Peptides against a protein of PDB entry 8YR4. Designs and how they scored, part 11

Target 1, 309 residues: chain A of PDB entry 8YR4
Amino acid sequence: PRGSPALQLVVLICLGLMGLERALNVLVPIFYRNIVNLLTEKAPWNSLAWTVTSYVFLKFLQGGGTGSTGFVSNLRTFLWIRVQQFTSRRVELLIFSHLHELSLRWHLGRRTGEVLRIADRGTSSVTGLLSYLVFNVIPTLADIIIGIIYFSMFFNAWFGLIVFLCMSLYLTLTIVVTEWRTKFRRAMNTQENATRARAVDSLLNFETVKYYNAESYEVERYREAIIKYQGLEWKSSASLVLLNQTQNLVIGLGLLAGSLLCAYFVTEQKLQVGDYVLFGTYIIQLYMPLNWFGTYYRMIQTNFIDMEN

## One batch from the design tools (peptide; aimed at target 1 R181 L240 Q247 T295)

Design b1_p10_7_s1 (made by RFdiffusion4, then SolubleMPNN; from b1_p10_7, 6 letters changed)
Fold by OpenDDE base, seed 1:
Formats: structure tokens, C-alpha cells, sequence
Structure b1_p10_7_s1 (fold): chain B 309 residues (1-309), chain A 10 residues (1-10)
């Protein structure tokens, strides 16, 4: 980003955060190994609890292994919004200015039917995604129920309760925050369509704009419309980061409570070291598809509204 | 409507 030293600093911070993510990918497995070794050696509870707490904190920073739901990834995504908006706005203004110079050749070469074909491909993709959602949402809910039953039967009832409370809180917060975000997304989409319509109308009237030498005026009006759009886009994108961070926090608290309880039962010789490994692995498997649940709920809700109209 | 940006990593 040439011209803003603040945005250059943000790019450097984002590169530093990407480096930190790579360090976490090495440290998390090392701390997990250290927990297994301390459990095998029957180490004192204070050392074990400190190592488990440190592992869960590092896992909160890293996220669920998919990279994008950890605190570090969310912070990177949040900081990157302004860099993306600066780049997008610069490209859009360059294209718009160039299209005013070449407008006659552009309009003769493009039929309105190509824009319709891009829209139809988008709609067909959404319908294909609905079928994918039904085939992924139902199995994910089934896996959660099976997990609660498994931990309640083969472990202590306290493990089943922790998983139940964690998943119920996760799903409830995902729904509530997704409904809140839908308002920002609708406002963004409405302003995007209005900004696009204004650009098309200006380009259709290019002969009049050229006759009055008003090209600079139309570019400035388009710039103002983009700035208004980017204000709404930032609210939408920032609300997504907030959703993902809330989800990561709930998962982190569930993993902390369950991992500490499991480690305690291993120190009391009620569970084996293998049971701790099983618990950690099973919980990570349950959390992997849950990151998509907000997307799934939103897509289902949008399609129901589009079917009622 | 364009499919909303995938909220979760692939």
C-alpha cells in the first residue's frame, strides 16, 4: 500500500502475526507431548495443571488447527480489513476512470446477458451449497449428541455435562450473533447494489459526461459511494471477527474445563494416560465442523427468506 | 446474492 505509512505498519504487523502462527503450530504439539509425559511420570498436580493451562492458552491463540479461528488469526483478519479496502478502492477507481476513457469499446463488446449469466451461476452455487449444508449440519449435530452420550457412559457424567454446556452455549451464541450480523450484511449488500448501479448509469451516459468534461466529477461521486460502502463492509467484516472470536473463547473454556478435569482423574488413577489423549482428540474432532455452523445457519435462513418472497 | 464469504477456513 503506497501512500499510507499507517497501512504499511499494519501489513508488517500482519506478517509478524503470520510468523507467530507458525511458532504456535510447533509449540502446541510440544506442550501436548509434555502433558502426556507428566501424566506418565505421575508428576505433582501443580506442575500438571500449569502445563495444561499453558497448552489451552496456546491452543486458544492457535485455534482448532484450521488456522482461521484462533485469536492470532482473528486479529490478523481484523487488521487486514483496512488494507483490503484500500487496495479494492484503488483498483475500482482505476478501472472506472479507464472505462470512462474507453467506454464506447466496452459497451459494444459486453452484452447485458453476460451479467445475468454471472448472477445465475451465483444462484446455482447457493442451491448446491444448501444440499451440502443439509448433508453437513445433520451429521455435525449427530456427532455432538453421540459425543455427549459417549462421555456420559464411558467417562464420568461431569464430562458429558461439560460437553453439553459448551456445545449448547456455542450454538446459542452462534445463532444470536449471526442474527445480529444479518442486519449489517443486508445494509452492505443494498449499498453495494446502489454503488454498482451508479457506476453503470455513469458509464451509460458517458457521451454526456464527456461533452461537459465532467469525468473528474463522476469519479469523485463514485469515490464517495465506495467510501460509504466500505463503512458498511467494515461493520460486516468486524462483526464476523467478533463471531469467530466468541466461538473460539467458548471452545477454549470447554477445552480448559474438560482437560483439567481429565488430568485430575488421571492423577487419581481413575483414568489412564490414553484416556486423556482420547478426550483431547475427540473434542478437537467435534470442534472442527462447528466453525462452519454460523455459515450454515445463515445460508439456511437466507434461503428460507428468498423462498417466502 | 453472492454466496456470503465462507466464515470459516476451508
Amino acid sequence: as target 1 above (309 residues)
Amino acid sequence: SLPDAVESPE
Scores: peptide ipSAE 0.028, ipTM 0.693, DockQ to the pose 0.129
OpenDDE base, seeds 2, 3, 4, 5: peptide ipSAE 0.027, 0.030, 0.027, 0.028; ipTM 0.698, 0.705, 0.678, 0.727; seeds 2, 3, 5 fail the geometry check

Design b1_p10_7_s2 (made by RFdiffusion4, then SolubleMPNN; from b1_p10_7, 5 letters changed)
Fold by OpenDDE base, seed 2:
Formats: C-alpha cells, sequence, structure tokens
Structure b1_p10_7_s2 (fold): chain B 309 residues (1-309), chain A 10 residues (1-10)
C-alpha cells in the first residue's frame, strides 16, 4: 500500500508469517516422526513428554490439517484485515469516482440487476441450510459420537472422556462465540446496505452533483461511509479470527491431553505405537469438519431469522 | 486460500 509505512510493515510481517507457516508445515511432520521413533525406542517418559508437548505446540501454531485455523494463520488473517480494508476502500473509491463520470442511462439501467440479486439471496439461503444440516452438521455430530464410542471401547474410558469434553467444549464455545459474532455481522450488513444505498442515491443524482461541482463532496461522504463500514467489517473479521483461535485452542488442549495420555500408556505397554498414530490422526480428522460448524450454526441462525420476516 | 469457513457463505 503506497502512503502508509505502518501498512507496509504489516504486509512484511504477514509475508514473514507466511514463511513461518511453511516452516511449520515441514517441522510438524518431523516432530511427529520423532515421537514415533521415541515410542519405538521406548525412550524415557521425560524426553517423550517434551517431544509430544513440542509437537502439540507446533501443531497449535500450524493448525489442524487445512492450516487456515492455526495461530500463525489466524494472526496473519487478523493483521491482513487492515491491508484488505485499505485496498478495498481504494478500489471502491476509484469505481465510485469512475461511475460519476458515466452517463445517466448507465445508472438508470442498474436498478433491475440489484433487485434480482436480493431475491436470489433469500432462495439460496433456505436450500443451502437444509444441505448444510444434512450433509455437514449431522455427519459431523455422528463422527464425534462414533469417535467417543470407539475410543471408550478400544482404548480406555479416559480417552472417550477427553474426546467428549473436548468436543462438548468446542461445540459450546463455537455456539456462544458465533451468537456473539452474529451481532457484529448484522451491524456490518446493515451498514453495507446503507453505504450501498448512499452510493446509488449519489449516482442517481450525478447530474445534480456535476452541476454543482460537488463530486469531491460526494466522494468524501462515500469515503466516510466506507470507513464506518470497515470499522464494523473489522469487528466481524476479528471476531472470526477469535472464533477460529478459540476452536484451535480447544482442539490443541484435547490433542495435548490425549496425546500425553496415549504416550504414557504406550510407555506402560498398554497401547501400541500404532494407537498413538491412530489417536492423533483421528482427532485431526474430527477437527477438519468442526471448523465449519460455526459457519453452519451462523447460517442456521441467519436463515431462521430471515424465515421469520 | 479457501476463505475462512464463515466468509464463504455470503
Amino acid sequence: as target 1 above (309 residues)
Amino acid sequence: SLPPASESSD
């Protein structure tokens, strides 16, 4: 971004975090291999526990499988919000300024296309909701229940309890943080619509604006509306990063507790090295669809409110 | 990058 040294520094930090994410993608498999080797060699518990804890910490930084929900990725996403907003605002102001240079006939023809796009949002919402419930929410809940049963039967009741507590806490925090986040999203959408309406009204009156040489005033008023929108967008996007980071923390704690317990039982010869690999793989598999659960809950909650109106 | 799970629904 030209003109803000602070935003240039943020871009450099984001590039550095992208480099760190690539390093973590190499380190996490190496540490995982080291755990398998230490378990195979029957290494002392202290060395094993340190390696497991270090692995889980690196996995917390990396995120669960998709990389997009790791601490480093969340921090990058959080820092990038201001860079995106600066770029968006600049593009929106350039488009808006260019639209004021266009003819009245182009502005009058645009009303029909906007009404069609509002109607298409309502119908896609209901059909999407049912599809997300049937194909994502129900399977994810089933996989959790199957996981709890599996670990309770084939490992120990303690593993089933860890998975139960981890997933229950994950779901509860996902709901609570998503409900809290919905307030920011509604405020953002309301301000987006108000900003868009103001832009349309200014553009419909472009002849009057041009007659009074008020283009600079309308651009400034639009810039103020965008800044107000971007303040709400930042709260929405930052609340998403907080949700993802909270989810990552809960899964990280579950993975830590279960991985330490599994490693301990392998040292006591109650479990095999393969069981440790199985536990870690299974928890990561459960985590992947759960990242979307907050999205599904939000869609459910939004669509219920949109159906009541 | 896939948009973070909750942004792709708008």
Scores: peptide ipSAE 0.031, ipTM 0.727, DockQ to the pose 0.144
OpenDDE base, seeds 1, 3, 4, 5: peptide ipSAE 0.031, 0.031, 0.026, 0.030; ipTM 0.720, 0.722, 0.704, 0.720

Design b1_p10_7_s3 (made by RFdiffusion4, then SolubleMPNN; from b1_p10_7, 4 letters changed)
Fold by OpenDDE base, seed 1:
Order: structure tokens, then sequence, then C-alpha cells
Structure b1_p10_7_s3 (fold): chain B 309 residues (1-309), chain A 10 residues (1-10)
């Protein structure tokens, strides 16, 4: 971003956060190995509990890998919103100014190429909804139920209870925060359509704009409309970062409680070191598809609203 | 790799 030292600093911070993500990708496996070694050596509980807590904290910062948003990734995404908005607004204003200069040639060329893409949004929304329910939502709920049953039968009822409470809290907060976010998304989409309609109307009336030498005035009105849109877009995108961070916090608390309890049962010789590895691996596998649950719920809710209209 | 749930909303 040329011309804003504040946005240049934000880009440098985002690059630093990307470097931190790479360091976490090395440290997380090292700390997990160290836990397995300490469990094998029958190390004192204080050293084990500190290493487990440190691992879960690093895992909270990293997230669950390629599908999960960790704290560092959420912070990067949040800071990047203003950089993206600055770049988008600059490109849109350059295109709009250039289209006012070329307006006659552009309008003549567009009328010959407007195939009305009547996107059949209705039939594609119903078939899409059914595919997301059958292939993503139902399997994810089945995997949670199987996980609760497995941990309750093969470990202890306390592990099944931790997974049940963690997943129930995760699903409930995902629904509640997604419904809250829908207000910001609707306001954003309404203002996007109004901003686009204003740009099209200004370009259709280009002869009048050119007759009055009002090109600079129309560009400034379009800039104000984009700034109003970007204020609503920022609320939508920031609310998404808040959803992802809330989900990551619930997962982190569930992983902390379960990992400490598992480590304690291994120290008491009620479980083996292999059972700790099994628990950590199985919980991470359950959490990977859950990162998408907010998106699936939003798609379901959008498709139902689009069927009622 | 499926994009994280955050990128599929854009």
Amino acid sequence: as target 1 above (309 residues)
Amino acid sequence: SLPPASESES
C-alpha cells in the first residue's frame, strides 16, 4: 500500500505473524514428542502438567492445521481486512475514473455482450443445501456421537462428558454467533447492491456527466459509497474473526481439560502412553471438520431465506 | 486443501 505508513506497518506485522505460524508448526510437534517422552520416563506431575499446558497454548496459537483458524491466523486475517479494503477501493476508483473517460466505447461493447446470465439460483440452492446436509453436516454430527460413545466406553465416562460439553458448547456458540452475524452480512449485501447500482447509473448517464464536466464529482460520490460499504464489510469480516476465535477458544479449553485428565490417568498407571497419543490424535481429527460447521450453518440459513423470498 | 471456513465466506 503506497501512501499510508500505518498500512505499511500492518503489512509488516502480518508478515511477522506468518513467520510466527512457521515457528509454531515446528514447536507444536516438538512439545508433543516431549510429553510422550515425559510420560514414558514417569516424570513428576508438575513437569508433565506444565509441558501439557504449554503444548495446548501453542496449539491454540497455531490452530489444528490447514482447516483450522488459530489465534495467530485470526489476528493476521483481522489486520489484513484494512489492507484489502484499501487496495480494493483504489482499484475500483481507478476503473470507475477510466470507464468515465472511455464510457461511449465501453457501453457500446457491453450491450453486444450481455448474455443475461439468469443464474437459476433457486434449483442450485436446494440441491446445494441437500448435498451439504448429507455429505458434510450429518457426517460431522455422526463423528461427534461416535467420539462420545468411544471415549465413554474405552476410556472413562469423564472423557465422554468433556467431549460432550465441549462439542455442545461449540455447536451452540456457532449457531448463536452465526445468527448474530447474519444482520451484518444482510446490511453489507444491501449496501453493496446500492453502491453497484449507483456506479451503473452514473456510467449510463455519462453524456450528462461529461456535458457538465462533473466526472470528479461522480468519482467522489462513488468513493463515499465505497467507504460506507467498507464500514459494513469490516463489521461482517470482524464478526467472522470473532466467530473463529470463539470456536478456537472452546476447542482449546476442551483439549486442555481432556489432555490434563489423560496425562493424570497415565501417571496413575490407569492408561498407557499410547492412549494419550490416541486421545490427542482423535480430538484433533474431530475438530478439523467442525471448523466448517459455521459455514455450513450459514449456507443452510441463506438457502432457506432465499427459498422464502 | 479446502480453504478455512473464513475464506469460503468471501
Scores: peptide ipSAE 0.029, ipTM 0.737, DockQ to the pose 0.138
OpenDDE base, seeds 2, 3, 4, 5: peptide ipSAE 0.027, 0.031, 0.025, 0.031; ipTM 0.724, 0.729, 0.699, 0.731; seeds 2, 3, 5 fail the geometry check

Design b1_p10_7_s4 (made by RFdiffusion4, then SolubleMPNN; from b1_p10_7, 5 letters changed)
Fold by OpenDDE base, seed 1:
Order: structure tokens, then sequence, then C-alpha cells
Structure b1_p10_7_s4 (fold): chain B 309 residues (1-309), chain A 10 residues (1-10)
């Protein structure tokens, strides 16, 4: 934000809080490991109680891993409100000034309410896109990279490879299936708009329809349009279930392979029981934000198309 | 239950 040093400081604090979230994502599984190891060793109650209390405090700061419920995330979101408002207002004023520079012929061809709706969509698309990229997409990718590095350094290189292959396959399939689904969604939206337009046109001509006793004919045409829409809606919804199931299967296979390998190394006394629990906890923690990745990818794609118009 | 990728309804 050029022009407000206070807002620049808030941005730096928010970036610092994002870094703290990444550190918590590593520390929480480590502390959980340490609890399991202390329980296995029958450690003294004082050491166990301190480690459990520290874990619960770190978990309160981190939250549920979905990026929305932790104390640090809530504090970041709260501080970011003023930065978002500044950015939104700047984009809105730029769109508004650009609309005033457009030819009178462009304005005469459009209703004022349509022009305002285009401006509001443009502002929301830009601010939404930036927020999703900075606060959801980039942090999720960073957590995956940090996870691969952590497992490669502190575990055997095979664990880092399993996480890399699992997450790469997950992301690739998410993109490919989301692009495939986008075709069904576009067809659904086009048929929805056509069905709505037919209903509006029939209702605007209600006097003519009544004069010719054509009410039954218009109802049947509308029913056929609804049936065609529902066939496309079903394809869209079924494709979402297929995406979610494919994502769950990929993570399940990665968790299985890594958990079996970890159990083997624990049996060989190369790793502790806590390290098995760490691996499972860390993989599930990476999975939570990845469930939204298909939604983020779609929103990015839609918002880019809306900015080109 | 992990929430499925809830496509926010547009």
Amino acid sequence: as target 1 above (309 residues)
Amino acid sequence: SLPPSVESPE
C-alpha cells in the first residue's frame, strides 16, 4: 500500500504471522511426537504435563489447519481488514474513473445498474483473487515444500519422496479433474440462463399466452428446459463427488505407504513410536487445506476470465 | 469429517 506507512507496517505484521503459522505447522506435530515418546518411556509426570500443556497452547495458536480457526489466523484476518478495504477502494476508484473515460456510446448501450454490477464484480474478483492467492494458495504450497524438506532431513529420504509424489499427484489430478468439471459447469450455467430467459419471456408475454390458451404449451416447454438443466446439474454434482473421492484415494494411498514404511523403521528401532504418530498427524494436517485447492483453482480461472471482459 | 471441497455456490 503506497502512501500509508501504518498499512505497510500492518502488511509486514501479517506476513510475520503467516511465517509463524508455517512454524506452528512444523512444531505441533513435533510436540505431539514428544508426548508419545514420553508416554512410551514412562517419563515423570512433570515433564509430560509441561509438554502436553505446551502442545495444547501451540494447537490453540495453530487451530484446525484449515487456516480459518486458529488464533494466529484470526489475528491476521482481523489486521488485514484495513488493508483489504484500502485495496478494494483503490480498485473501485480505478474502475470508476475508467468507466467515466469510456465513450458516451458505451454508457448509452448499458443500463446504469448493469454498469455498477460490472464495477462491483470487477472489484470483488480482483480483491478475492489476491486474498485467495496470498492467504490460501501460497501458504498451502509452502507447507507442502516445508513438509518435503522436513521429512527429507529428519527422516529417511524415502519419506520425502513419498510426500513429494503424493502431493504432486494430488495437485495434478485436482487441476486436471477441475478443468474437466469446468466444461460441465459452463454447460450447466448456460442452460440455467437459457431456462431463466424462457421463463421471463413467457411471463412478459402472459397476455398473449392467455389469449391463445397456450399456458399448457409454455409449461411443457419450461419443463423440458428444467429436465435438460437437471441432466447437466447431475453431471456437475457427480463430477464433484468424483473429484473428492479421487483426492481422498490419493491421500489414503500416500498415508498407507508412508505409515507402513514408518512402522517398519520403528520395528527396526531406527525411529520411535512418536515418529509414526508425527508422520500420520503431519500428512492429515497437509490434507485439510488441500480439500479447497480445487475451489481456489476454479475461482482463479473464473476471475481471470472476468478481468479480460 | 473433513469438509469436502465445498464449491461455494456462486
Scores: peptide ipSAE 0.029, ipTM 0.716, DockQ to the pose 0.405
OpenDDE base, seeds 2, 3, 4, 5: peptide ipSAE 0.026, 0.028, 0.025, 0.028; ipTM 0.699, 0.701, 0.693, 0.709; seed 5 fails the geometry check

Design b1_p10_8 (made by RFdiffusion4)
Pose (drawn by RFdiffusion4):
Structure b1_p10_8 (pose): chain A 309 residues (1-309), chain P 10 residues (1-10)
Amino acid sequence: as target 1 above (309 residues)
Amino acid sequence: SLPSSSEDAS
């Protein structure tokens, strides 16, 4: 924010809260390991109670689920509401002030609905791009790297390889499948618009009664168009199911390999009992934000082209 | 249990 000083402070607080969320993401599974290790060795009730309370408090600060739930990141959403309102107003006012100074030939040439749709979509594109990228993409790519470092240095050497290969395969397969699916989605959207146009045309022209008893003909053409649309929709949704299945298979294979290796190492007195639940919890924690990357890829590309317009 | 994955269909 160029103008106001009160908002730069809010931006800095939001970035600090994002860092704190990354620290909590690292910290909570460590406390879960400590609790399990204390539990297996018959520890007194005092230290166990205090450690349990601390773990619960950390789980409360971190998202109880999917990271979009914690007290942190919600304070962030609140402050970001206050900040993103300023950018939205500024961009809309700049567009509106520019559209009123163009010459007459320009306005006589182009329609109003198209020009206004471009402007609205542009403002929404800039806002969404800022939010998606800064607060949902970079934090997750940072979480993956941090996890790789933690497992490769403080846990063992092989688990770094396991996490690295799993996440690399996940990202590559997601992008590869997503481009194909986008082609299918565009093909389906064009037909959906054509079907709506046919229905609107048949409704507007109540001449079907005059030039024939052509109600049945209008109904049949509508059915044919619906069938064509449904075929394209089935293709697109089946592609979506395939993407979900391949992502699940990749994570599952990574979890299986990591769990087996951790169990074997625990039986050989190399690792403690808590390390098993540490690995499991951390793998699930990494998996939860990765579930929405094909959508982020699609929205970033669309919003980039819209902002360019 | 490992939760399943989902993508936005909209």

Design b1_p10_8_s1 (made by RFdiffusion4, then SolubleMPNN; from b1_p10_8, 4 letters changed)
Fold by OpenDDE base, seed 1:
Structure b1_p10_8_s1 (fold): chain B 309 residues (1-309), chain A 10 residues (1-10)
Amino acid sequence: as target 1 above (309 residues)
Amino acid sequence: PLPDASEDES
């Protein structure tokens, strides 16, 4: 933010907290590994108790890995409120200034309530897009890259390859299936708007409909429009289930392949029992934010289209 | 619009 050094400092602190969250995403599985290894070795209670207490504290800072529930994430969100408000107000004022520069003919053709809705949509779309990119999409991609590097350096290169292939396939299928679903969703929304318009037009002409005793005919036309809408809604909902199942299968296959490989290396005494638990925990941790990736991708596409209009 | 997530953000 240009013009407020205090808000610039808050942005730097928020970026630092994002870096801390990435470090916690590596440390939490490591500490969990260490607990399992200490339990396996029958280590003294004092060492175990300190490691467990440290793990629980780090897990409290991290939260669930969804990016919404951890102490560090909540602190970042709290500090970001002022930055978001500054950005929102700046975008709103830019849109408002631009609307005042538009031709009188543009204003005369539109109701004031439509102009305000365009301004509100524009502001919301820009601020929403920025928040999703910076706080959800970029961190998730960073965690995947950090995971690949970690497994490639501290495990055998085969583990890094499994994570790379699994996450690349997951992201690719998520994008492809989401783009395919977007066609069904657009068709559904278009039919919803058409069904709503027919209902409004029928209700505005209620006197004419009553005069001709055409009530049964209008009800039947509305029923046909609803049935057509529900056929498109079903396709949209069924395509969502297909996306979620495809995502679960890809992660399940990656988890299976990596877990079998970990188990094999533990039997060869090249890895400890804790390293098997680390792999499973780390993959599940990467999966949690990826569940929303299709939603983020769709929202990004929608917000770009809404900014061009 | 329904989220494209398999799991709800709990």
Scores: peptide ipSAE 0.040, ipTM 0.759, DockQ to the pose 0.195
OpenDDE base, seeds 2, 3, 4, 5: peptide ipSAE 0.033, 0.029, 0.028, 0.036; ipTM 0.737, 0.733, 0.712, 0.768; seed 5 fails the geometry check

Design b1_p10_8_s2 (made by RFdiffusion4, then SolubleMPNN; from b1_p10_8, 4 letters changed)
Fold by OpenDDE base, seed 1:
Structure b1_p10_8_s2 (fold): chain B 309 residues (1-309), chain A 10 residues (1-10)
Amino acid sequence: as target 1 above (309 residues)
Amino acid sequence: PLPPVSEDES
């Protein structure tokens, strides 16, 4: 933010907290590994208790891995409120000034309430888009890259390759299936608007409908429009289930391949039992934010289309 | 709010 050094410092602190979340995403699985290894070695209670306490503290800072429930994430969200308000107000004032510069013909063709709704939608769209990109999309991609590097360096190149192929396939299928679903959703929304318009037109002409005793005809016509809408709604909902099942299958196959390879290397004494648990924990941790990736992608597309209009 | 892409996390 230009003009407030205090808000610039808050942005830097928020970026530092985002870096801390990335470090916690690596450290939490490592500490969990160390607990499993200490349990396997029958280590003294004092060493085990300190490692467990440290793990629980790090897990409290990290949260559930969805990026919304951890102490560090909550602190970042709290500090970001002032930055978001500054950005929102700046965008709102830019839209408002631009609306005042628009031709009188543009204003006369639109109701004042519609103009305000366009301004509010524009401000919310920009602010939402920036927040989802910076705090959800970019961190998730960073965690995947960090995971690939970590497994490639500390385990074997084969583990890094499995994570790379699994996550690349997951992201690609998520994008492709989400774009395919967007066609069904657009068709559904268009039919919903047409069905609503027919209902409004029938209700506005209720005196004419009553005069001709055409009530049964209008009800049947509305029923046909609803059936057509429900056929498109079913396609939208079924395509969501297909997306979720495809995502779960890809992660399941990646987890299976990597877990079998870990188990094999543990039997060869190249890895410890804790390293098997680390791999499973880390893959599940990467999966949690990825479940929302298709929602973020769709939101980004919708928000870009709403900014161009 | 856009519905979650995965129902299993709600």
Scores: peptide ipSAE 0.032, ipTM 0.752, DockQ to the pose 0.157
OpenDDE base, seeds 2, 3, 4, 5: peptide ipSAE 0.026, 0.031, 0.020, 0.030; ipTM 0.715, 0.752, 0.671, 0.749

Design b1_p10_8_s3 (made by RFdiffusion4, then SolubleMPNN; from b1_p10_8, 4 letters changed)
Fold by OpenDDE base, seed 2:
Structure b1_p10_8_s3 (fold): chain B 309 residues (1-309), chain A 10 residues (1-10)
Amino acid sequence: as target 1 above (309 residues)
Amino acid sequence: PLPPVSEDPS
């Protein structure tokens, strides 16, 4: 970003965080291997517990299997919002200024194509939602139930309880935070539509704007509308990062509790080393589709609201 | 790469 040293520093921090994500992607498997080795060697509980806790902490920083929802990724995403907004605003203002330089004949010809694009978004959203419900939400809930049953039957009942509590808390917080976030998204969308309407009105009045040399005034008015939009977009995007981080924290706590308990039972020879690997792998597998649950819930709510209007 | 959950495909 040319012109803001603060945003340049944020870019450098984001690049540093991306480097840290790469380091975590190497360290997490190493620590996981070390746990397996310590379990195989029947290492003392204290050494094992420290290594497990360190692994879970690193896994919390990394996030799920893709790292997309880890603390470091969330922090990077959060910091990047302002950089994205600066870049978006600059591009939008350049496009808008260029549109005001274009001929009247170009403006008169474009009215019909933009209205069609809004209608297609509504219909695609409903069909997509039903597909996401049937093919992603229901299977994910089934996998959770199967997981609880599996861990309750083949492990100690405590594992089933940990998975149940973790997933119930995850789902509950996902719903609550998504409902809270929906307010920010609605406000953002309303302001986006208002900002777009102002741009369209300015471009429809292109002749008048050009006649009065008011191009600079309309660009500044559009800039103010974009800044107002970006204030709401920031709240929406920051609320998302909060959702993802809350989800990551709940899964991290479940992984910590279950991994420590599993490691303890392996030290008592009640479980095998393979069972520890199974538990960790299974929790990660459950976490991956659950990341999308907030999106599906939001899509459900949005489409229900859009169908009621 | 699966997009981060909350970038609506809109």
Scores: peptide ipSAE 0.032, ipTM 0.731, DockQ to the pose 0.130
OpenDDE base, seeds 1, 3, 4, 5: peptide ipSAE 0.030, 0.025, 0.026, 0.034; ipTM 0.738, 0.693, 0.717, 0.740; seeds 3, 5 fail the geometry check

Design b1_p10_8_s4 (made by RFdiffusion4, then SolubleMPNN; from b1_p10_8 with A9E)
Fold by OpenDDE base, seed 1:
Structure b1_p10_8_s4 (fold): chain B 309 residues (1-309), chain A 10 residues (1-10)
Amino acid sequence: as target 1 above (309 residues)
Amino acid sequence: SLPSSSEDES
């Protein structure tokens, strides 16, 4: 971003956070190995608990298997919103100014591309929804139920309770925060459509704009409409970062409670070292598809509203 | 699998 030293600093911070994410990808497996070794050597509880707590903290910073839901990735995504908005606004204003100069050639090419794009959106939405329900939502819910039953029967009722409370809180917060986000998304989409309509109307009236030498005035009105849109887009994108961070926090607390309890039972020789590895891997496997659950819920909600209209 | 962040590119 040329011209803003503040945005240049934000880009450098984002690059630094990407470097930190790479360091975490190496450290997390090392700390996990150290826990397995300490459990095998029957190390004192204080050393084991400190290493487990440190591992869970590093895992909270890294996030789940995709890395994109970790605290570091969320902070990077949040800081990047302003850089993206600056870049988009600059490109849109350059295109709009150039289209006012080239207006007659643009109108002849537009009509054929818009009709094709409307037809593809309708068919892909229904087929996509059914595929997401059958192949992602139902299996993820089944895996959670199977996990609760498995941990309750083969480990202890306390493990089943931790998984149940963690997943119930995760799903409830995902729904509540997604419904809250839907208001910001609808406001953003309405303002996007209004901004696009104004740009089209200005370009349709290009002869009048050229006759009055009003090109600079129309560009300024379009800039104001983009700034209003970007204020709503920022709320939408920031609310998404908040959702992902809330999800990461809930899973981090569940992983902490369950990992400490599992480590304690291994020190008492009630569980084996292999059972600790199984618990950690199973919770990570449940977390990977759950990162998409907000998306699936939103898609379901949107398609039901679009079918009622 | 990208988290719920890739929702806005469709």
Scores: peptide ipSAE 0.039, ipTM 0.784, DockQ to the pose 0.140
OpenDDE base, seeds 2, 3, 4, 5: peptide ipSAE 0.031, 0.035, 0.028, 0.035; ipTM 0.760, 0.757, 0.724, 0.763; seed 5 fails the geometry check

## One batch from the design tools (peptide; aimed at target 1 N244 Q247 N291 R298)

Design b1_p11_1 (made by RFdiffusion4)
Pose (drawn by RFdiffusion4):
Structure b1_p11_1 (pose): chain A 309 residues (1-309), chain P 11 residues (1-11)
Amino acid sequence: as target 1 above (309 residues)
Amino acid sequence: FPFATEVDFPD
């Protein structure tokens, strides 16, 4: 924010809260391991109670699920509401002030609905792009790197390889399948618009009664158009199911390999019992934000082209 | 293991 000082402080607080969320993402599984290790060795009730209370508090600060749930990141959403309102107002006002100074030939040439759709979509594109990227993409790519470092240095050497290969395959397959699916989605959307246009045309022109008893003909053409649309929709949604299945398979293979290696190492007295639940929890924690990357890829591309317009 | 699906956003 260029103008106001009160908002730069809020931006800095938001970035600090994002860092804190990354720290909590690292911390919470460590406390879960400590609790399990204390539990397996018959520890007294005082230290166990205090450690359990601390773990529960950390789980409360971190998202109880999917990271969009914790007290942190919600304070962030609140402050970001206050900040993103300023950018939205500024961009809308700049567009509106520019549209009122163009010459007459320009206004006589283009329609109003198209010009206004471009402006609205532009403002929403800038806002969404800032939000998606800064608060949902980079933090996840940072979480993957931090996890790779933690497992490769403080846990063992092989688990770094396991996490690296799993996440690399996940990202690559997601992007590859997403481009294909986008082609299918566009093909389906064009036909959906054509079906809606045919229905609107048949409704507006109540002449079907005059030039024939052509109600049946208008109904049949509508049915044919619906069938064509449904075929294209089935293709698109089946592609979506395939994407979900391949992502789940990749994560499952990574979990299987890591769990088997950790169990074997625990039986050989190299690792403690808590390391198993540490690995499992951390793998699930990495998986949860990765579920929404094909959508982020599609939305970043679309919003980039819209902002360019 | 919690199986999950991706959420699609409209344009």

Design b1_p11_1_s1 (made by RFdiffusion4, then SolubleMPNN; from b1_p11_1, 4 letters changed)
Fold by OpenDDE base, seed 5:
Structure b1_p11_1_s1 (fold): chain B 309 residues (1-309), chain A 11 residues (1-11)
Amino acid sequence: as target 1 above (309 residues)
Amino acid sequence: FPVTTEVELPD
């Protein structure tokens, strides 16, 4: 934001908090590993209690993933409210100024409510796209890269390869299946709009429907439109289940391969029991935000289409 | 496996 040094400082603090979240994503599994190792070694209570307290504090800062926001994420979201409001207002004013530069012919051909709806959609699409890219997509990709580097440096190179292959396959399949699903969603939305339009037209023609005693006919036409919609909704929902199941299979295979390899290295005394727990915890932690990646991709795609229109 | 409901964040 070029106009306010205070908002620039807030953006820098938010970027710093995003970096802290990435560090917490590595530290939390490490501290959990250390607890498991200390329990295995029957370490003194003072060392164990300190490590547990430190872990719980770090976990409070990190949060529980997609279902629970951590303190750092909440603080980032709170600070970002002012930046979002500034950005939204700036985009809204740019769209409004552009609408005033458009020809009288463009305005005469459109209803004022349609023009406002285009402006609101344009503002929401730009601000939403930016927020999803900066706060969801980029951090998730960064956590994957950090994970690959961490496992390649502190574990055997085979662990880094398993994570790389698993995450690459997961992302690729998520994109491909999401693009395939987008066709079903578009068909569903088109049929929803057509069903809604028929209901509105029937209600606007209420007097004519009453005059001809055609209520039963209009209800049957509406029922047929609902059945057609539900057939498309089922395809959309079934395709989502297929996406989620495919994602679960990829993560399950990666977790199986990596867990077997960890167990093998623990039996050879090359890794500790805590390292097995670290690997499982870290993979599950990477999996949590990745479940939303298909949603983010769809939202990005929708927002781009809405900006081109 | 928790079915991550794609909570469409409201537009």
Scores: peptide ipSAE 0.020, ipTM 0.640, DockQ to the pose 0.441
OpenDDE base, seeds 1, 2, 3, 4: peptide ipSAE 0.020, 0.019, 0.022, 0.019; ipTM 0.641, 0.624, 0.666, 0.638; seed 3 fails the geometry check

